# Peptides against a protein of PDB entry 5Z08: the designs that were tried, part 229

Target 1, 168 residues: chain A of PDB entry 5Z08
Amino acid sequence: RQKDEWAKKTSSLMKQLDWFIGEHLGAMLAAEELGGPVVGELMEIDPDDLSAGFNAHGKLKKATSQPDLDRRQRRIDDIWGPQDEQGQAHKRKRGADEALAASAEMRDLIEQLMNKLVEAGGDNSATYVEIPRESAAARFLVRSKVAMFHPNDARRLRLVDFGRDLDD
Target 2, 222 residues: chain B of PDB entry 5Z08
Amino acid sequence: GLPRLIDAIEEASKIPAKRRQTPIKPTIEKLTTHLYTHGASPDSLLRLADLLTLRNHLDQASLAAITRNLYPSSTVSDEVVLRFIGALGHGQLKPTLALQALFLRWLVMVYHLLENPGVLGQVYGVLFDLLDTAAIRPQLCHLLALVTRRKHVRPFRIQAILTLSRQTGGDPNLTGLLRVFKNYYPEIIVGDATKGRASAFKHPDPQWRQHLDEIQQRRSEA

## One batch from the design tools (peptide; made by RFdiffusion4, then SolubleMPNN)

Design b2_p23_1_s1 (from b2_p23_1, 8 letters changed)
Fold by OpenDDE base, seed 2:
Structure b2_p23_1_s1 (fold): chain B 168 residues (1-168), chain C 222 residues (1-222), chain A 23 residues (1-23)
Amino acid sequence: as target 1 above (168 residues)
Amino acid sequence: as target 2 above (222 residues)
Amino acid sequence: AAAAAAAAAEARRAAAQAFMASL
């Protein structure tokens, strides 16, 4: 009985999480991956203003725009820039595709983290998932205090086990 | 005048709110209005710093209101700075983390009025060791960005920021501080954790700045 | 307690997989 209620509650929470990822979080994660604002921080940080504020003591050489950063920034400008009508449809489609990709990455990461937690059988050393990159999804989970990086290896991520602290 | 208002608040601060004969709120409002109009002298700043940082019976709303209106009419002494720095961190006798964040924000906004900006450099280690405290980290990173000099950029601190940046999922404020460090040591490898957006450390309150400038200008004309 | 936690975790995994399969 309690196990069935717990399974139902867990299923309901997973549905709500999936909805939240698809409807809201995916787009925000995609924006972060594209070099936009960090999820949850409405910081209008103009990168150019960073360079201007600290110019007093050192020639910040023009950071040679690494082409990949420029490509990401262009994608942000494509997502958040003035929406011209024809550019809007292609930008909306690209934005939607990036949001879908970010949603899929977040879902996959959560699944892997949960699976490893289950498989570890209480061994904290076995709960780590190897992540190919530090994604916006991974960063979000860490900022939310849901996940933690391995102290010595940023490629390893685990869920915070909240259940153990209740039984001690 | 301002000294009499401070006297009244100091006396009231010794007494629990339920045992006060008169409400303190009207006196706090008079104080904040006076501070907004005229600012605080160095002597008044010291007294107010003690009221803000030492444990007393004043309510958090009153303390926050005083802090938000704490316009210096002149310079800020080392003693005043050290009162606020000493109030930072965890402890039952220390102000709330919310109030500490306001103190750090205040120090950022008045940094150019410090009699000796070097005083913050002397307590750099104390400030740096508080970076793990999430509630004050944004303002703390901003203050450290102003204070940091080459002598403070040490290998162990670089590693500490890098580690904390990973542990926080790339906090933009830590990334911003690490960029300040990189200005002194360009060879600092900012790992993938720092590919995120960095904080620009813009002035926290442009209106407060403008009003401060007006108060400071009146002093220069007197 | 550990067996209950493991069983709960397995139930979560099964529920998550069933949910993902239903999408």
Scores: peptide ipSAE 0.016, ipTM 0.376, DockQ to the pose 0.031
Fold by OpenDDE base, seed 3:
Structure b2_p23_1_s1 (fold): chain B 168 residues (1-168), chain C 222 residues (1-222), chain A 23 residues (1-23)
Amino acid sequence: as target 1 above (168 residues)
Amino acid sequence: as target 2 above (222 residues)
Amino acid sequence: AAAAAAAAAEARRAAAQAFMASL
């Protein structure tokens, strides 16, 4: 019973998290990846500036291909490029693709972190996920104190084990 | 010479990579080779600090390569230091935390060449407030270990490190910094959570140090 | 592990709620 309730609660929370990532966090992470505001820095981004840049009301279609790491860095160039009308439509589409990519990266990172925590069986040294880059997703988890970097290697990330304090 | 290479890179940095007529990588390689061989003058350091810290169209690999070869041929000015310090933290248009870690590492490695080491003491609070940023914490603690004086060791900072140390499960770098604090106030109880192996804050790159010394020596003979 | 995942989920929910409350 308690395991089933926990599983249901976990599933519900994961669905809510998935929704939050897809609907809100992904776009903000993408903005951060693109050199925009840091997630949680309430600069008065006028909802209209977000709306003018992010207002593709469109259903986030599952982008199948992980955009190559080299392509994301090139997008700083696309953000600073002249805002021609065709550039804005491509920028909006790219922004949506980036939000989707950021959402996918956050989901994947959370999944990897959770899986490693379960696999480690209480060995904190085995809970680290190797991250290919410092992503907005990784930064967000660290700022939120949900994850931490390895003390000597910023390419290794783990979940903060909040549960150990409960078993003691 | 180095100024002309910097000019070319500055101009290229204003242009998106896709719109550049010529690949920048060969120019970056020439610059890094020149820096490795001769180092950078104070004026060149300032220009390079701007390229490294200000948002431009240079790729992260190029920025990292420049940073790794950023040998001062002379002293490091307060202005150069402040450019790197101003680039730290989270925010719009700031360099990546990975690059910030390289900047902090660089500041550690060139600390003895600062025209005014006291400048870092003046911005101590700014540095200290970034300790919660895990990605830069190792290098930040090392820099703070060099910079810390008795005037900086305040009760609120002691408590902040102790709290952060508990929250991080005893980060060795924080323990190392607490040990530095304890040198000024022996009564500081480094709690059991900090009984972990403290970082010794050894020089980050002995080979880089040796090469820097060679560059510095050539200037003293000239 | 289950308690840790629940706590992490609750922390994520709290972070999400705090974030949503900041919007």
Scores: peptide ipSAE 0.013, ipTM 0.326, DockQ to the pose 0.036
Fold by OpenDDE base, seed 4:
Structure b2_p23_1_s1 (fold): chain B 168 residues (1-168), chain C 222 residues (1-222), chain A 23 residues (1-23)
Amino acid sequence: as target 1 above (168 residues)
Amino acid sequence: as target 2 above (222 residues)
Amino acid sequence: AAAAAAAAAEARRAAAQAFMASL
């Protein structure tokens, strides 16, 4: 009974988390990957904002021609091509694609982390997932204190085991 | 005048709020109004620093209000700086971390008014060792960004900030500080962990800066 | 192990809720 209630609650939370990733977090993670604000500094990022790029301060670049484009912003502009109306539609689509990619990366990472935790059978050393890169998703989970890096290997990430603090 | 207001608050600070005969709030409001209008002299700053940093019976809202209006009318002495630095970190006798963050913010905003900016460089280790304290890290990194010189950029501190950056998931303030370190040692391999956004360490409060400038200008005309 | 997975899920809940509450 308690296990079933816990399973139902966990399932409900996973659905809510999946929704949150898709509706909000994906765009914010994409913004962070593109050199925008860190997740939590800007709570509402429109895919259109992703397409506009971010200044050196991680603020939305307003369409004003400021020439001192940060090297990162230049790279974004070089990737996204000319600023015409067709370019704006293409930029919007690209911003949406980046948000979807970030959402997928976050979902996949969470799934891997959860699977490894289950497979490890209580061995904390076996709970690490190898990550190909330090993504915005990985950083977000660490900042949120949901995950931690291996002390000696930043390519290895695991979920924080909150259960150990209850058995002591 | 300001000294009399400080006297009244010092006396009130010795007494628990429930045992005060008069509410302290009106006196705090008079103090903050005076500070906003005229600023604080070096002597007044020292007394206010003691009120802010030493354990007393003043409420957090009052302490925060004083700190937010702590405009120096002149310079800031080493003694005042050291009072605020001594108040940082964990301990039962130390101010709340929220108040410590306000102190660090204040030090950033008045850095150009320090009688001896080198005093912060002398206590650099104390400041640096507090970087693990998340609640004060943003303002602490900003202050360290101002204070850091080549002599402070040591291999162990580079490693410490890199480690802490990983542990915090690439805190942009740490990335910003590491960028400052890189200005002194361009060869610092900032691993992929620092590809994240760095804090620009902008002035925390432009309106406060403008008002400080007005107070400072009145002194130069007198 | 099941209690740890449960506590981890609850802590993820609390973290997700704290995050959602911070939004």
Scores: peptide ipSAE 0.013, ipTM 0.385, DockQ to the pose 0.046; fails the geometry check
Fold by OpenDDE base, seed 1:
Structure b2_p23_1_s1 (fold): chain B 168 residues (1-168), chain C 222 residues (1-222), chain A 23 residues (1-23)
Amino acid sequence: as target 1 above (168 residues)
Amino acid sequence: as target 2 above (222 residues)
Amino acid sequence: AAAAAAAAAEARRAAAQAFMASL
């Protein structure tokens, strides 16, 4: 019973995370990668709210209202967009493509991090994913205290094991 | 006069120090004294820029002394500017990074005397790509702070500064440059890594400025 | 604690697999 409830909650959380990545976070990550505002500072999201979302008890506080995100994305496009309608359309399309790419990168990174955590069987040394670059996705996870770099190697990233800290 | 001093130094610069019949130091001292007193004409500036930027047998102390006394008596041409910009970066034929820092400092101090300040805007990318070179970064950021216009503030450059700022532990000069960028786009969020004291980009040498002004005033009275 | 951690890890594995299968 408890395992099934936990599995259902985890599945629900993953669906919500996937939705959040696709609808909101991907565009913001793409903006950061393109040299826009840093994700999290723009949203005034307390890293603790994101960390709370990933613990077994943490309600993901509803991300800031959809209207504010759309307004911010428009503002980025207005700043960097060409003045001509055709150029704006091309930049909007490019921005959408970059948002999709950033969403895919974030999903892949989370997947790798979770898989390594599962494969490690409790060995913290085996939980590290090797990342090819410091992406906006990687930085976001670290700033959110969801992931951490290896102390001696910034190419190695792991999930913070929140479950251990709760048992202490 | 100044042209004859430059002639003598140009000829001496072709010969290794050990093979020179006469010591060059007294001639360098005469040159620097003349430059300090009268400044350099546009033609003399170009010749001196070549001596400073092209590989020759002059010692680093002499090159630095000439650079420190390189007061323009008039304007600074695009050609002179481009000589100094072309001397920046890594390479066996390039001047030392210490001398490059002096050139950048000089460009900052004479920026208001450029015949066409837009020339620096045209080579903005070349300057920007050198920000990773720690030895010249302070003066380079200062020059970029003067040169930067809205057209230069691009997403990829914002990201490059942010990345470099993280890698350098928040260099105050990079933070200062990012603040200049923010003046054009207030929406640029300077990340926590840039939450620090920014350089104010004050004039590098107030005494040099004052002396330059005195030289420039003599021209207006003539 | 170790059994709960193992059970949580297995549930995470199943959820990760289900998530990956849903992609």
Scores: peptide ipSAE 0.015, ipTM 0.266, DockQ to the pose 0.018

Design b2_p23_1_s2 (from b2_p23_1, 7 letters changed)
Fold by OpenDDE base, seed 5:
Structure b2_p23_1_s2 (fold): chain B 168 residues (1-168), chain C 222 residues (1-222), chain A 23 residues (1-23)
Amino acid sequence: as target 1 above (168 residues)
Amino acid sequence: as target 2 above (222 residues)
Amino acid sequence: AAAAAAAAAAARKAAAEAFMASL
């Protein structure tokens, strides 16, 4: 009975987390990965805002950008700008793709962290996941106090074991 | 000369590696050799800062090699500093975090050559807000340790470091930075979460420092 | 399983708190 209630509660919690990642967190993480605000500073990110991009200060590009930002952006556009007229449609599609990629990265990272925690059987040294890069997803989990980096290796991330601190 | 090498690399940087007629690696090697021998003038530093900080088609190994050999022959302008600071943080258009760490390391090593060290104090908030980025935190804390003045030590920043120290399990670099803060305000209570080894912020590369000094001396004699 | 649920609950609580703190 308690095991079944726990399983149902866990399943419900996982569904809500998946929903939150897909509906809200993915876009915010994508914005952070694009040089936008840190997750939590901008609650509603329109996909169109992701396509417009962010200035060096993490603010939405307004038409009156600072002259130095305009020079940098101009040079970036000169080097990497789309050659053909089809470039604008590709920008909107890119914003949606970045949100999906961020959502997938967050889901995968959470899954790996949970799996390692279960596999470790209480050995804290075995709970670390190796991350290929410091992503917005990884940073969000750490800022939220859900995960911690290894004190000596920023490539190793683990879930905070909230259960052990209650028994001490 | 150095300007011609930079011209060639700037042109190559606009073209994807697969579409280049000639390999860029020999030109990068010539550039790094020249930089190692003679250093970079202020004008050349600005151009190289743009190559390093703006998105282009240069490979990460080449960018890292240029950064490791980026010896100033004289002073470092505010404009050069601001290029590197503006390249920090997260974003697809920004350099990799590994390269950003090299930029911060470079700023630490050339800090004494800045035309206006106060420029870093003006962007202190921008630097401080990046402390949550683990990949650049060691070098960032070192730079902040050099830049920090009493005016920067604010209650909200003290609390931010304390919070981040707890979240990181007591990162020695954060503890080191908090020790710098405590030099200005001895009454700062370092809670148990900050008990641990602090970074001493030693010079990142003594050999690089020695070679920089040799380059700087040659210019003073000319 | 309990640790994974606690972590998921904590992640959600933290996400909810981050969401609420951003409101």
Scores: peptide ipSAE 0.018, ipTM 0.321, DockQ to the pose 0.032; fails the geometry check
Fold by OpenDDE base, seed 2:
Structure b2_p23_1_s2 (fold): chain B 168 residues (1-168), chain C 222 residues (1-222), chain A 23 residues (1-23)
Amino acid sequence: as target 1 above (168 residues)
Amino acid sequence: as target 2 above (222 residues)
Amino acid sequence: AAAAAAAAAAARKAAAEAFMASL
């Protein structure tokens, strides 16, 4: 009975998390991956400040001539650049595709982290997932104190086990 | 005048809200209106700093409203600064972390009006040790970016920021602070954990700055 | 199962807090 109630509550929470990822978080994560604002940090970045890009020193580049803008800067310019109507539809589609990709990455990462936690059977050393890159999804989970990196290896991520502190 | 409004609020702050004979909200509104129009003198700033930082019976909304309207009409003394610094961190007698973030934001916005900017450098360690407190970290990093000098950039602090950056998934504010450190010591290796976006530490409120400048200008003309 | 639920609840709470902070 209690296990079934917990299973139902867990299922409900997972559905709500999945909804939140799909409806809100995926787009914000995609924006972060594209060099936009960090999820949860409303730095009022003036859209004009994002369009100008950042130099190697983190200062806004003045709009001088088009040097080889790094692919990330092009994506920022594609998100924040002048909205021509045809550019808006392609940008909206690309933005939607990036949001879907970010949502999928977040779901997959959560699933891997949860599976490893269950499989580890209480061995904290076995709870780590190897991540191929430091994604916006990974950073979000760490900032949210849901996950933590291995102290010596930033490619290893685990869930924070909140369940152990309830048995004492 | 402003002193009488502060007197009334000080007396009300000693009494729980349920036991007050008169609502304090109208007096708070008069205070904030006065502060917005005229700013606060150094003496008034000190009294208001005590009201904001010491445990009393004022509600959080009132404290936040006073802080958002805390325009100095002149300079900010070391004593006022130290009241706000002393209010930072965890503790039963300390203000909420949300209010502490507003205090740090205020210190950033009035930094150019400090009588002695060096006072913040003297308490640098106290500020630095609070970087693990996520709720105040953005404003704290901004303040530290203004305060940091070569003497503060030590190997143990570099390592502390690098470690904290890894633990926070590369917080842009920490990356921004590391860039400030690197300006003093270019040889600082920013590890892979700090690869990412850095905060530019722009002014938190341009409208507040403009209004402050107007208040300061009226003083210079008087 | 309890740990997964706690992680999901924490993730949701954190996401909600991040969302509320983004508003």
Scores: peptide ipSAE 0.020, ipTM 0.383, DockQ to the pose 0.044; fails the geometry check
Fold by OpenDDE base, seed 4:
Structure b2_p23_1_s2 (fold): chain B 168 residues (1-168), chain C 222 residues (1-222), chain A 23 residues (1-23)
Amino acid sequence: as target 1 above (168 residues)
Amino acid sequence: as target 2 above (222 residues)
Amino acid sequence: AAAAAAAAAAARKAAAEAFMASL
């Protein structure tokens, strides 16, 4: 009974997480990957301000700041730049594609982290996933205190074991 | 004028000091005085950058004196910047590490006058890979602190700085650079490596800055 | 399984907090 309730609760949580990733988090992660604001700082950005693009600091570009011709800035401008009427469909598609890619990366990372945790059988040293890059997904999990980096290797990420703090 | 002084020094630089017919020091003093008073045009900066970075027979004191008085009267071109960047590192054909530190200090002090600040971002990897060179690390970290953008903050670079910080016993310049990285990614776990004193990367020479501003102002009024 | 569930719950909580912070 308790195992089944836990399985149901876990399944429900995973479904809700998957929904949240797909509907909201993916777009925010995509914005962060493109050099936009960190997930959670987006609240301060008017949708109209998204069209102005982001500076190298992840802050909204003031209209007067010289466009840093960085390819990333072009991508931000391509995704969030002024919607030319004819380009709206292509920009929406590109934005959707980046959000889908970010969603997929987050899902894959969570899956890898969970799999390693299960495989480790309680050995904390075996719970680390090697990440190819510090993605917006990885950073989000760390900021959220869901994951942590290896103290000596920023390419190794593991889930925070919240269960150990309950058993002590 | 400045071009004639540079011509004389260029010719003298081809000849070993013991074989020169005339001492070069008086000409270097005239050059440095002229640079202090009027600054250097972009064309003159390029010629001086070649004198400073290419192997020649000029003594280290003369090269250092020129570098310390290398006030731009206007902007600094990408070509000038790349000459100084190309002169960094170890090698028999490269300037001394002491002179390289002066070049990096100069780049920090003239950063706001670069025609294209993005050029330093393009060579970020070259600069970053020199962090293990202790003699240039303070100025290099300062320059990197100015140049670093979100795109440069990568896991492998974070790890490299963390490793180097441990190996150096927590160099305050590396700690300062890690703080710059953390400004872009607050979630960076810096552990014990950021425990301690960090460099604030203050302007290396406020008097030099003031004098540069005076030279730049005179140009805007002409 | 419990740790994975706790991680999922924490991820969801964090996501919900981020979502609530984004509202």
Scores: peptide ipSAE 0.021, ipTM 0.271, DockQ to the pose 0.021; fails the geometry check
Fold by OpenDDE base, seed 3:
Structure b2_p23_1_s2 (fold): chain B 168 residues (1-168), chain C 222 residues (1-222), chain A 23 residues (1-23)
Amino acid sequence: as target 1 above (168 residues)
Amino acid sequence: as target 2 above (222 residues)
Amino acid sequence: AAAAAAAAAAARKAAAEAFMASL
């Protein structure tokens, strides 16, 4: 009974987190990744504003699996590219794709962090996930005090073990 | 000369790479070779700072190459410094964090050539507030270690750096910065989270320093 | 599982609090 309630609550919470990531956080993270405001500085980023991309005052462009260097170069090309209607539609689609990519990255990162925490069996040295880059997702988790970087390697991230305080 | 190379790159920077009639790489190579040999005058530094910090169509490899060869032949003006500082942080118009790290590294390496080192002290808060960005933190801590004076070591910043040190699991660069703070206020207790090895903030590139010194010496002899 | 759920709940609470603090 309690396990089932806990499982249901966990499932509900995971659904709410997924919703929050998908509807709000993903867009904000994408904005940050694309060089927009840090998550929490701009509360109301309209998904349409994300889709419209941020202009010369701070507007958004498409995530590819390529290094952060290449992503920003592409952003420059799209902001200064021809502003035709097709270009705007493509920018909107790209903004949505970036929000989706950021959402996926956050979900994947959380999943990896949780999996490593479970696999480590209490060994803090084994709880680190290797991150390919400092993502907005990673930064958000650290700012939120949910995760910490390895003291000697910013490519390694772990969850803060909140569970130890509950079992004691 | 250098101004003509900058002119060509400025014009090319206005055009997307796919629409350029001529490859920019040969011009960038000429620029970097010239910079390596002669350094950049204050006027050229300002123009190059604009190319590096303002959004344009230059590729990141070119920007990085220019930054790595950005030897001042003379002093570095406040205006140049402020261009690089203004380029720091998160923003759509801001350079990549990798490039920002190179800018901070550059500022560290040319710190002794600043016309007014106090300019960095005036923007201390801007720099300090970026410490949460891990990608630039090593170079940022090094720069702050150079810039920090007693007036900057405030209780809220002490608490902020201690908090951030705990959050990062004792980043050696933050520990190094805390040691700098402790030099001004010995009573600062560096908590157990900072028992780690502190960064010594050694010069990032001794070869670059040596080459800079050679360029600077040639100017003093002329 | 309980620790992961607690961490997730804490993360959510922290994210919600950070979001609410940003409001």
Scores: peptide ipSAE 0.017, ipTM 0.335, DockQ to the pose 0.033; fails the geometry check

